Peptides against a protein of PDB entry 5A53. Designs and how they scored, part 4

Target 1, 230 residues: chain A of PDB entry 5A53
Amino acid sequence: LVENVKQALFIPGQSCNKNLHDIMVDLSALKKPDMKRFNRKNDIHPFEDMSPLEFFSEKNDCSLMVLMTSSKKRKNNMTFIRTFGYKIYDMIELMVADNFKLLSDFKKLTFTVGLKPMFTFQGAAFDTHPVYKQIKSLFLDFFRGESTDLQDVAGLQHVISMTIQGDFQDGEPLPNVLFRVYKLKSYKSDQGGKRLPRIELVEIGPRLDFKIGRIHTPSPDMVTEAHKKP

## One batch from the design tools (peptide)

Design b1_p9_1_s3 (made by RFdiffusion4, then SolubleMPNN; from b1_p9_1, 5 letters changed)
Fold by OpenDDE base, seed 2:
Structure b1_p9_1_s3 (fold): chain B 230 residues (1-230), chain A 9 residues (1-9)
Amino acid sequence: as target 1 above (230 residues)
Amino acid sequence: MFYHPEKLE
């Protein structure tokens, strides 16, 4: 069963600022061609009323959505939403820290659109802690692309690295998630007349440090339905 | 279920 590639919809909220717009543009570029982006601001408050997002999911045939909002309390907030059957499955607020870097801050490297990134996750909590498990699941789902059986290293262009920033104990604020994007660059190193393939990771951006905000977890019933393979 | 990090304080 080749799962259809999930389409993403990027929605600027009413409070979307220039920085969030730029971040949206850069992050959405990594989801091409499987991305739609609204140009108009929409007054959506997903934790108050989810119905507008469900409407947009259905009308745009997008099971992934990202809402960009900014307030004093939730600066540079990217709300990631997943739907199942055009109903809200889960949501998570990820606030981008002010130290972000755009694609323009890095050396421009050409990339092939539609290649599946490899993911790396650093931090045990990605496998154990419910919130970080949701983040891991979300980003894997968001950027999975076409299930090509081509684990062909030749088709691997991008690595997305997600790191939990430091250790934490129960009851402490959840550390930020460091989002980094690298391109694999193959060099022929001429060392002593033998051409050895050298692979380097070059950061290409964007660089985003995500502060975790509010979370909506799926109902047990929706989890069961979403895991039912047709 | 809603999780709010400010409610863990």
Scores: peptide ipSAE 0.025, ipTM 0.545, DockQ to the pose 0.041
Fold by OpenDDE base, seed 4:
Order: sequence, then structure tokens, then C-alpha cells
Structure b1_p9_1_s3 (fold): chain B 230 residues (1-230), chain A 9 residues (1-9)
Amino acid sequence: as target 1 above (230 residues)
Amino acid sequence: MFYHPEKLE
């Protein structure tokens, strides 16, 4: 069963600014060709009323959505939404810190559109803490791409790295998640007459530090339904 | 439905 690639919809909110627009363009470029963007601002408040997002999910056949909003309390906020059967499954606010870098801030490297990225996760909490488990699940789901049977290393061009910024205890504010994108560069190294392939990682952007905001978790029943493999 | 209102300090 080739699982159909999940389509993403990027939605500018009413408070979307130029910086968020630029971030949206760059992040959505990594999701091509499986991405749509709205050109108009939409007045959506997902934690007050989720029904507009469910409508957009169904109308656009997109199970992934990203709402771009900015306020004094929630600056550069990217709300990531997943749907199951066009109903809200989960939501998470990820606010981009001001130290972000765009694709234009890096050396332009040609990349093939539609290649599945490899993921790396740094921090034990990605496997143990509910919020970071949700983030891990979300990003894996968001960028999974086409399941090509060719796990051939030859098809791996991109690595997405996600790092929890420091240790934390129960009751402390959750550390930021550092989002980094690298291209794999292979070159032949001549060491001692044996040509060993050397692989280098080159950062290509965008560079985003995510502050965690509000979270909506699925009901146990929705979790059970979403994990039913056909 | 677990709504965690983050105290954004």
C-alpha cells in the first residue's frame, strides 16, 4: 500500500506579516510539490473555533495545515494542524524566534524536488515527553514524502535536524526546538590509494528556532482510529 | 481533549 503523500496547506492569518510570509515561502518550498498556499489573509482562530480549518482541509484535500499569525504575545506563530478524515486530529503553536535565517541567507544549492528527507532528533524528550513526541510525529508526518521502496542512500539529499535546546525538569518552561536543514554532499576522498566516499552536511536553510505554544491533543478514540492501518 | 494553556511568560 503506497500511502498517498499528505498534502499541506499554508494559510496566512489576518495578522500575518512580511517575515512570516517569507518563512512560509521557504518552509513550504521543502514540501513541494505536495503544498498549497493561500494568497489572501484569513481570520482564523484555531483554539477558539476549529471549524474553518476542517472546512479548508476537506475543500483542499489537505490533511496538513500551517496557519501564520503574529501578535505581541505570540510573535511569528506557526500553528501546525493535522486532520484525520477532515476532522482536527492535533494542533501545536510553534513561534519562530527573531534569529531565523531564510534560504537566501545560505549558498544556493540545487536540489531535486520531492525527495524524502532523513530526520535526526537530538534530545531524549522526543521519545519520552508528550509534547516533544507530538512534535516528532508531526514533522515526520509533514515531510515523509513518497514512500519509495528505494531506501537507497543515493536518493537521500536532505537531512532535517531537530534539537531540543537544553535540559528541563517537570514544571519548567519547555525548551525551544532548533530546526535545521542540511544537504548531503558526497565527494571522493583519495586517502592512501583507496577512494572512500566522504559525505559532508551543508546547511541550506531555513534555520528556525521554535518556541512551543498552545497544544491540542487528539482524543484516545481518534488516536485508535488514526493508527488503524487499513 | 487536553488543552494545555501554556503560560507564555
Scores: peptide ipSAE 0.019, ipTM 0.561, DockQ to the pose 0.041
Fold by OpenDDE base, seed 3:
Structure b1_p9_1_s3 (fold): chain B 230 residues (1-230), chain A 9 residues (1-9)
Amino acid sequence: as target 1 above (230 residues)
Amino acid sequence: MFYHPEKLE
C-alpha cells in the first residue's frame, strides 16, 4: 500500500509574530516538498471552533496543519492538527520556549530536500503515557514522507531527536519535549592509510523546547476508521 | 475528548 505522503499546511494565526513566523519557516523547511504555508494571518481558535481547519484541510488537501498563535497564557504556541477524511482527528498545543534556536543560529549545511528523517525518542513515557504517545505518533506521522521500502543507510540524512525533559510522577506537570534536528555527516578519515568512514551528528536546527498545552483526542470511532487498512 | 493540562494537576 503506497500511502500518499501527507501534506502539511502552516497557518499563521491572528497573533502570529516575527518569532513564530521564523519558527514556522524553519520547521516547515523540514517538511518540504510536502508543505504549504499561508502568507496571511487567519483568526482561528481550534479549541472553540474546528470548522475553519476542516475547511482548510479539504480546500488545500492537507491532512496535517500547524497553527501559529501567541498570547500571555500560550506564548509561541504551535497547535498541531491531524485530519482524517478532512475531519479533525486530533490536536495538540506545543508552546515553544524562549530559548529556541533558528536554522540561522547553526552552521549552514547542504542537504537534499525530501529525505525522510530518522527519529529517536528519549523517555519511557513516549510508549506508556497517553499524551507523549500522541506526541510520538504525531511527529512520526508528520515527517513520515514517502514509504521507501529500502531505508538505505546511504539515504539517511537527518535525525530528529525528541527527549522528555526529566522524570515526572502522576499528578505532576508534564515535562517539556526537547526537539533537536541533526544531520549525518560522513567523513573519510585517513588513519594510517586506511580510509575509515566516520559518521558525526551535527545539529542543524531548529532547536525547540515544547511545553505541552491543550489536547484534543480522537473519538474511538475515528481511531477505528483511521486504522482500517483499505 | 478534550484534555486540558490543568486537569493533570
Scores: peptide ipSAE 0.022, ipTM 0.536, DockQ to the pose 0.044
Fold by OpenDDE base, seed 5:
Structure b1_p9_1_s3 (fold): chain B 230 residues (1-230), chain A 9 residues (1-9)
Amino acid sequence: as target 1 above (230 residues)
Amino acid sequence: MFYHPEKLE
């Protein structure tokens, strides 16, 4: 079953600022060619009314959406939305910390559009804690690309690293998720007449530290339906 | 609620 690549729609909210716009451009570049962006601001409040997002999901045939909003309480907020059958499956607010870096802050490296990133997750909570499990699931789903069974290692260009920033106890604020993007660079090392391929990871951006905000979890019924393999 | 449904060309 070749699952069709999920399309992403990036939506600037009414409070979208220049920083969020730039972040949107850079993050969405990693989702090319399976990405659409709105140019106009839309007044959407997904935790108050989800209907506009369902409408956009259906109209644009996008099962992934990112709403860009900013307020004093929720600065640089990226609301990630997934739909199933054009109905809201889940939502999570991820607020970008002010220490973000854009692609322009890194050495410009050419990359092939459409290559799947490899993911790395650092932190046990990605497998055990419901919120971090949702984040892991979301990002894997968001950047999965075309289901090719053979991850040809030869085609691997990008690594996306997601790290939970420190340990936490029950009842404590959830640590940030550190989002980093690397390009694999192959070097021929001449050590002692044997050309050994050396692989280095070069950060290419964007660099985003995500603070976790509000969450909408799927209904048990939607979970069951979404996990049914066609 | 004014939504600007941009027709993606």
Scores: peptide ipSAE 0.011, ipTM 0.516, DockQ to the pose 0.032; fails the geometry check

Design b1_p9_1_s4 (made by RFdiffusion4, then SolubleMPNN; from b1_p9_1, 6 letters changed)
Fold by OpenDDE base, seed 1:
Structure b1_p9_1_s4 (fold): chain B 230 residues (1-230), chain A 9 residues (1-9)
Amino acid sequence: as target 1 above (230 residues)
Amino acid sequence: MFYRPYKLE
């Protein structure tokens, strides 16, 4: 069973501001062509009522959604939602810190639309802690793209790096996740008359530091159904 | 279409 590429729907909430709009545009550019954006604000409160999101998932055929909201308590909040069978599977609030950088803050580099990023995860908690495991799963799922048998290394253009900001103990607040995007740039180095291929990582943006907020996890039954191989 | 969540191996 070849699964189609998951489509993402970006939704401005009622409290969406200019900064969140700009962040939405830049992050969604990495998901092209498998992305839709609403141009109008929608009054959605997913932790109070999930039904509007399930309706949008089905109507737009999008299994991934990102809701952009901002309040005093949850500033620059990106709620990432996944659906299974157009029902909510999981949700996580990731609040963007004020030190964010947009694509316009970096040197403009041309990139091919539709190429899959490679992911790197820094921090042991991505493999052990339930919340960071969910974040890892979410981002890998969000940017997976088309299942091509040929991992054509020649088609690798982007690296997305996700780092847990520091160590933490049980009962301490969860550290932020540092989201960074790099382009692989090939250079021909003329060292000693041999043209050695040199690869450099150049940051292209956006640069986002995510503070973790509220989480919704699927029921055990939904997990079992979602992982059944046909 | 039914989309499965990414399974961490």
Scores: peptide ipSAE 0.314, ipTM 0.874, DockQ to the pose 0.911
Fold by OpenDDE base, seed 5:
Structure b1_p9_1_s4 (fold): chain B 230 residues (1-230), chain A 9 residues (1-9)
Amino acid sequence: as target 1 above (230 residues)
Amino acid sequence: MFYRPYKLE
């Protein structure tokens, strides 16, 4: 079964500020062409009432949503939402730390729109801890793009790196997730007459450190239904 | 359209 590419809807909340707007623009640029952005603020509180998000999912045919809100308690909050059958599957709040960098903070590089990024995950908890497993699943799903059989290295332009910031034990606050975006740059190294292809990673942004907030997880029944192969 | 969430293997 070939599934269509998941579309993402970026939604400014009522408390969306300029910084969040800029972050939204930059992050959504990585999801082009498979994204929509609302230009108007919407009063949505997903952990109080999920119905508006389900409505937007269905109306816009977007199974991915990102709500941009900011408060004193949850500053620069990106709520990532996935839907299944236009019903909320899972949600996670990822708050962007103040040390963020925008695309404009990096050297402007041309990139091909629609190329699938390669992901790298650093931290064992991405494979073992439920919250980090959800984050890993979310971002892989969010940026999966078109299922092309050709994982052609020739088509690899971007690497997205996600790193858990440090070790933690049970009961400790969950470390931030460091989100970094790199472009592969091919250099012809003229070292000693042998032109060895040199590939370098150049950070292109945005640079985001995510603090983990509230989470909504699907019911076991919904997990079973959502993973059924037709 | 129904979309399956990414399944971690």
Scores: peptide ipSAE 0.231, ipTM 0.843, DockQ to the pose 0.933
Fold by OpenDDE base, seed 2:
Structure b1_p9_1_s4 (fold): chain B 230 residues (1-230), chain A 9 residues (1-9)
Amino acid sequence: as target 1 above (230 residues)
Amino acid sequence: MFYRPYKLE
């Protein structure tokens, strides 16, 4: 079963600001060519009414959506939405902290469009805690690209690192997720006539610290249907 | 197209 690459739709909300726009541009650049961006603001409140998002999912054939909104309570909020059969599967609000860095803040490195990133997850909660499991699933799904059997190491261009910022106990606020993007840079070091391959990770951006907001989880029935292999 | 969510093993 060859699954088509999931397309992402980036939607500026009515409260989308310049910072969110810039973040949207930079994050969506990592999803090229499998992304669409709206140029117009849309008045969407996904936790009040999901119907507009389902409509956009169907109309644009995008199973991934990112809504960009900002308020006093939810500053720089990226609502990540997944759909199944053009119906909302899950949603999560990830608010970008003010310490964000754009691609322009890093050394501009050319990257090949469409290469699948490798992911690294730091924090046990990514495997145990339901919210962080959802985040892990979301980002793996979002950047999965084409199902290639061989992650040819030769095709590995960049690494996305996601780190839970510190330990937490039950009942404590969920720590931020640190989103970092690195490019693998190969160097030939001439040490004493032996060319040793050296690989370095160079941060390329964007740098985003995500504060976790509201979450919508799928019904058990929807989970069952969504995981059915045809 | 029906897109399955990423299944965490």
Scores: peptide ipSAE 0.347, ipTM 0.881, DockQ to the pose 0.873
Fold by OpenDDE base, seed 4:
Structure b1_p9_1_s4 (fold): chain B 230 residues (1-230), chain A 9 residues (1-9)
Amino acid sequence: as target 1 above (230 residues)
Amino acid sequence: MFYRPYKLE
């Protein structure tokens, strides 16, 4: 079964500001061409009523959504939503810390649009803790792109790195997730008459530190239905 | 289209 590429819809909430708009533009640029953006603000409160998001998912044929809101309690909040059959599957609030960097803060490098990034995850909790497992699943799903049997290294342009910021114990606040984007740069090194290919990672942005907020998880029955192979 | 969430192995 070849699944179509999941489309993402970026939605400015009523409280969306300039900083969130800029973050939205930069993050959504990594999802091109499989991305739509609304130009108008929408008054959506997904943890109070999910029905508007289900409507937008179906109407725009987008199984991925990102709602941009900001308040004193939830500053620079990106709510990531996934749908299954145009019904809400899961949601997670990821608040961008004030130390963010935009693409304009980095050296401009040319890149090919539509290439699938490679992911790296740093932190054992990405494999064991339910919240970080959801984050890992979400970002892999969000940037999965076209299903290709052979990811040749020749097609690898970008690496997305996600790091859990420090250790934590049960009952402690969940550490932030550090989101970083790198471009692979190939160099020919002439060392002693042997040309060895050297690859370096150059950060290209955006740079985002995500504070974890509210979460909605699917029921066990919904998980079973969503993972059924046709 | 029905999209399945990414399954972590």
Scores: peptide ipSAE 0.256, ipTM 0.851, DockQ to the pose 0.883

Design b1_p9_2 (made by RFdiffusion4)
Fold by OpenDDE base, seed 3:
Structure b1_p9_2 (fold): chain B 230 residues (1-230), chain A 9 residues (1-9)
Amino acid sequence: as target 1 above (230 residues)
Amino acid sequence: FDDYFVKSH
């Protein structure tokens, strides 16, 4: 079953600033060609009223959305939204820390657009803790691309690394998630007349440290419907 | 709400 590639819609909120716009541009570039961006700011408050997002999901045929907002309490906030049947499935606020790096901060490398990234997850909580499980599911779903049966290793160009920043106990604030993007660079090294393939990971950006904010979880009924294989 | 979008290839 070739599942249709999920389309993403990036939405500047009313409080979107230059930094958030730049982050939006750089992160959305990783979702090309399956990405749309609004040019105008929209006054959307998804934790107060979800109906505008459901409308945008349906009208734009996008099951993934990212809302860019910023306030004193929620600085550089990226709200990630998933829909099922154009209804809200889940939402999570991920606030970008001030130490972010843009693509312009790294060496420019050519890459093929539309190749599926490989993911690496560092931290046991990605498999055990509900919030980190949702984050893992979200990012895998967001960048899934076309389900090709064969991961052609020859087609692997990008690695997305997600790391939980340190250990935590129950009742402690949830550690940040460190988002890093690497390009796989192949070199032919001539060592002593033998061409040995050398592979290096080169960070290409963006570099984002995500602070976890508010979460909306799906209803049990929506989970059941969303996991029904046709 | 402005639903005008740019598809980026």
Scores: peptide ipSAE 0.020, ipTM 0.546, DockQ to the pose 0.035
Fold by OpenDDE base, seed 2:
Order: structure tokens, then sequence, then C-alpha cells
Structure b1_p9_2 (fold): chain B 230 residues (1-230), chain A 9 residues (1-9)
């Protein structure tokens, strides 16, 4: 079953600033061609009223949305939203720390648009903790592209690395998630007249450290329906 | 792409 590639809609909120705009541009570039982006600011408060997002999901045929907002309490906030049947499935606020790097901060490397990235997750909590499980699920869903059975290593250009920043105990603030993007670069090393293939990971950006904010979890009924393969 | 402007009520 070739699952249709989920389309993403990037929405600047009313409080969207230049930094968030730049982050939005760079992050959305990784989702090409399966991305739409609004240029105008929209006054949306998803944790107060979800109906505008459901409207946008339906009107744009996008099951993934990212709302860009910024406030004193929630600086550089990217709210990631998933819909099922154009209804809100889940939401998570991921606030970008000030140490972010844009694509322009890295050596420009050409990449083929539409290739599925490989993911790496560092931190046991990605498999055990409900919030980090949601983050893992979200990013896998967001960037997986076409489910081709071809893990054709030949088509692998990008690695998205997600790392939980340090250990934490129950009741402590959740550590940031370190988002990194690498390009696989193959080199022919000339060692002793034998050309050995060398693969290097080159960071290409963006570099984002996500502070976890508010979360909306799916209802059990929606989970059941979303997992029903047609 | 058509930009939508939703006024928060």
Amino acid sequence: as target 1 above (230 residues)
Amino acid sequence: FDDYFVKSH
C-alpha cells in the first residue's frame, strides 16, 4: 500500500517574527514538494480554538500543519498539528531556542527534492515516554514522504537526527529535542591505490533545539480510526 | 497558494 504523502501547511501566526519566518522557510524546504506556505499572518490560537486549523486542513488538503507564533512565554513557538479526516488528531508546541542555525549558516549542498530522509533517534524516552513518542511519531510522519519499500541506500541523501538533550527524572522539565539535518557525502578515499568508498555526514541545517511546550493528545477513538488501514 | 486570513473571534 503506497500511502499518499502527507501534505504540510506552514502558517505564520499573528505574532510570527523574522526569526520564525526564516526557520519556517528552511524547515519547509525539507518538506518540498509536499508543502504549502502562507505568506500572510493568521490570528490562530490552536489551544483556545482549533476550528480555524481544521478549516485550513480541509481547504488546503493538508493533514500536517505548523503554526509559527512567538510570545514572551512561548518564544519562537512552532505548533505542529496533525489532522485525521480534517479534524485535529494531535498538537505539540516546539519552541526553537535562540541558538538556532539556518541553512545559510552551513555550506550549501544540493539535494534532490522529494527523497525520504533517514531518521536517527537518540534517547530511550523516544520509545517509552508518551511526549517523546509523540514527537518521534510526528517527525516520522512529517518527513517520511512516500512509503517506498525501497530503502534504496542509493537514494538516501539526508539524515535527520533527533536527540533528547540529557537525562531526566519523572517530574522534571522535559529536556530539549536537538534537531539536526545531515547530508550523506560519498568520497572515494585514495588509500594505497585502492579507492575505498568513504561516507561522511555533513550538517546542512537547519539546526534547531526544541523546547517542548503544550500538547494535545489524540482521543482513543481517533487513534483507533487513524490506525485502521483502509 | 491562496492565503487565508482567519480573524480570531
Scores: peptide ipSAE 0.019, ipTM 0.583, DockQ to the pose 0.031
Fold by OpenDDE base, seed 1:
Structure b1_p9_2 (fold): chain B 230 residues (1-230), chain A 9 residues (1-9)
Amino acid sequence: as target 1 above (230 residues)
Amino acid sequence: FDDYFVKSH
């Protein structure tokens, strides 16, 4: 099966700042080689007009897009967009909290480009709550693509952890999603003459706490069509 | 698309 790895396009919006640019660079590095970045700012307002994103999806052959914008209301906003047939499928605003850490804030570890990360999700709402289900689906789709082979386990170098920050009840603000990236580091421990492989998780960044913003859900027709394709 | 999206709707 030719894994049709979904390509991502990172788009700096008109209000993209240095912090968002740095976040974009670091997050997009995890998507290499299946990533494109625009160097120019684009004046795109996806919740007002989706047509420019559909145009970019088609022209760049990217079914994943991330728009980087910042305003007083939506600071450090990463709008994640998925397309199906170059039409908008869904969108979600994920605003990066100010406590973010870049790759430069961690010890530099070598990694092989193109290896798929393993995901871990912490929080029952990832399986029950519509918004967190969408986030789970989005990130799995973004980094794993459509197919995971057992060969991906043999090449496992990274773990992406997504945690819902605390419990919440109906009517309460949705807790942030804590995005963490770890590298698996194998150590040969010499314990009692037996070399036991010790695996440690080392955080490598970026570290992002996502505040959930606006959401666009797919039309029922698009859902039906998207699920007909394997 | 991930099966988790199907189950949400």
Scores: peptide ipSAE 0.017, ipTM 0.464, DockQ to the pose 0.187
Fold by OpenDDE base, seed 5:
Structure b1_p9_2 (fold): chain B 230 residues (1-230), chain A 9 residues (1-9)
Amino acid sequence: as target 1 above (230 residues)
Amino acid sequence: FDDYFVKSH
């Protein structure tokens, strides 16, 4: 079954500012061509009322949504939403720290639109801790793209790295997730007449440190339905 | 040009 590529909808909230807009533009560029953006602010409060997001999911045929909001308590907040059957499956607030870098802060590199990124996850909690498992699942789902034919290894140009910032114990605040994007750069090194292919990772942006906020988890029934293979 | 969508309400 070729699963249809999940479409993403980027929504500026009422409190969306210039920085969030710029972050939205840069992050959404990684989801091209499977991305839509609203150009107008929408007054949405997903943890108070989810119905507007379900409406947008259905009307735009998008199972992925990102709401851009900012407040004193939740500065530079990207709420990532997934839907199943146009109903909210899960939500997570990821607040971008002030040390963010945009694509314009890096050397401009030409890239092919639509190539699937490779993901790397650093931190055991991505496989064990419920919140980090959700983050891992979300980002893999968000950027999965089209089903890989064998030719996709030859087309690998981007690596998305996600790192948990340090160790933590139960009951401690959850460490930030460091989001980094790299381009694979091939060099022909002429060392001693042997052409050794050298591959280097060059950071291309955006650079985002995510502070974890509020979370909505799916019901066990929704989990079961979402994982049913047709 | 980035395709921008409007609120579909």
Scores: peptide ipSAE 0.018, ipTM 0.593, DockQ to the pose 0.036

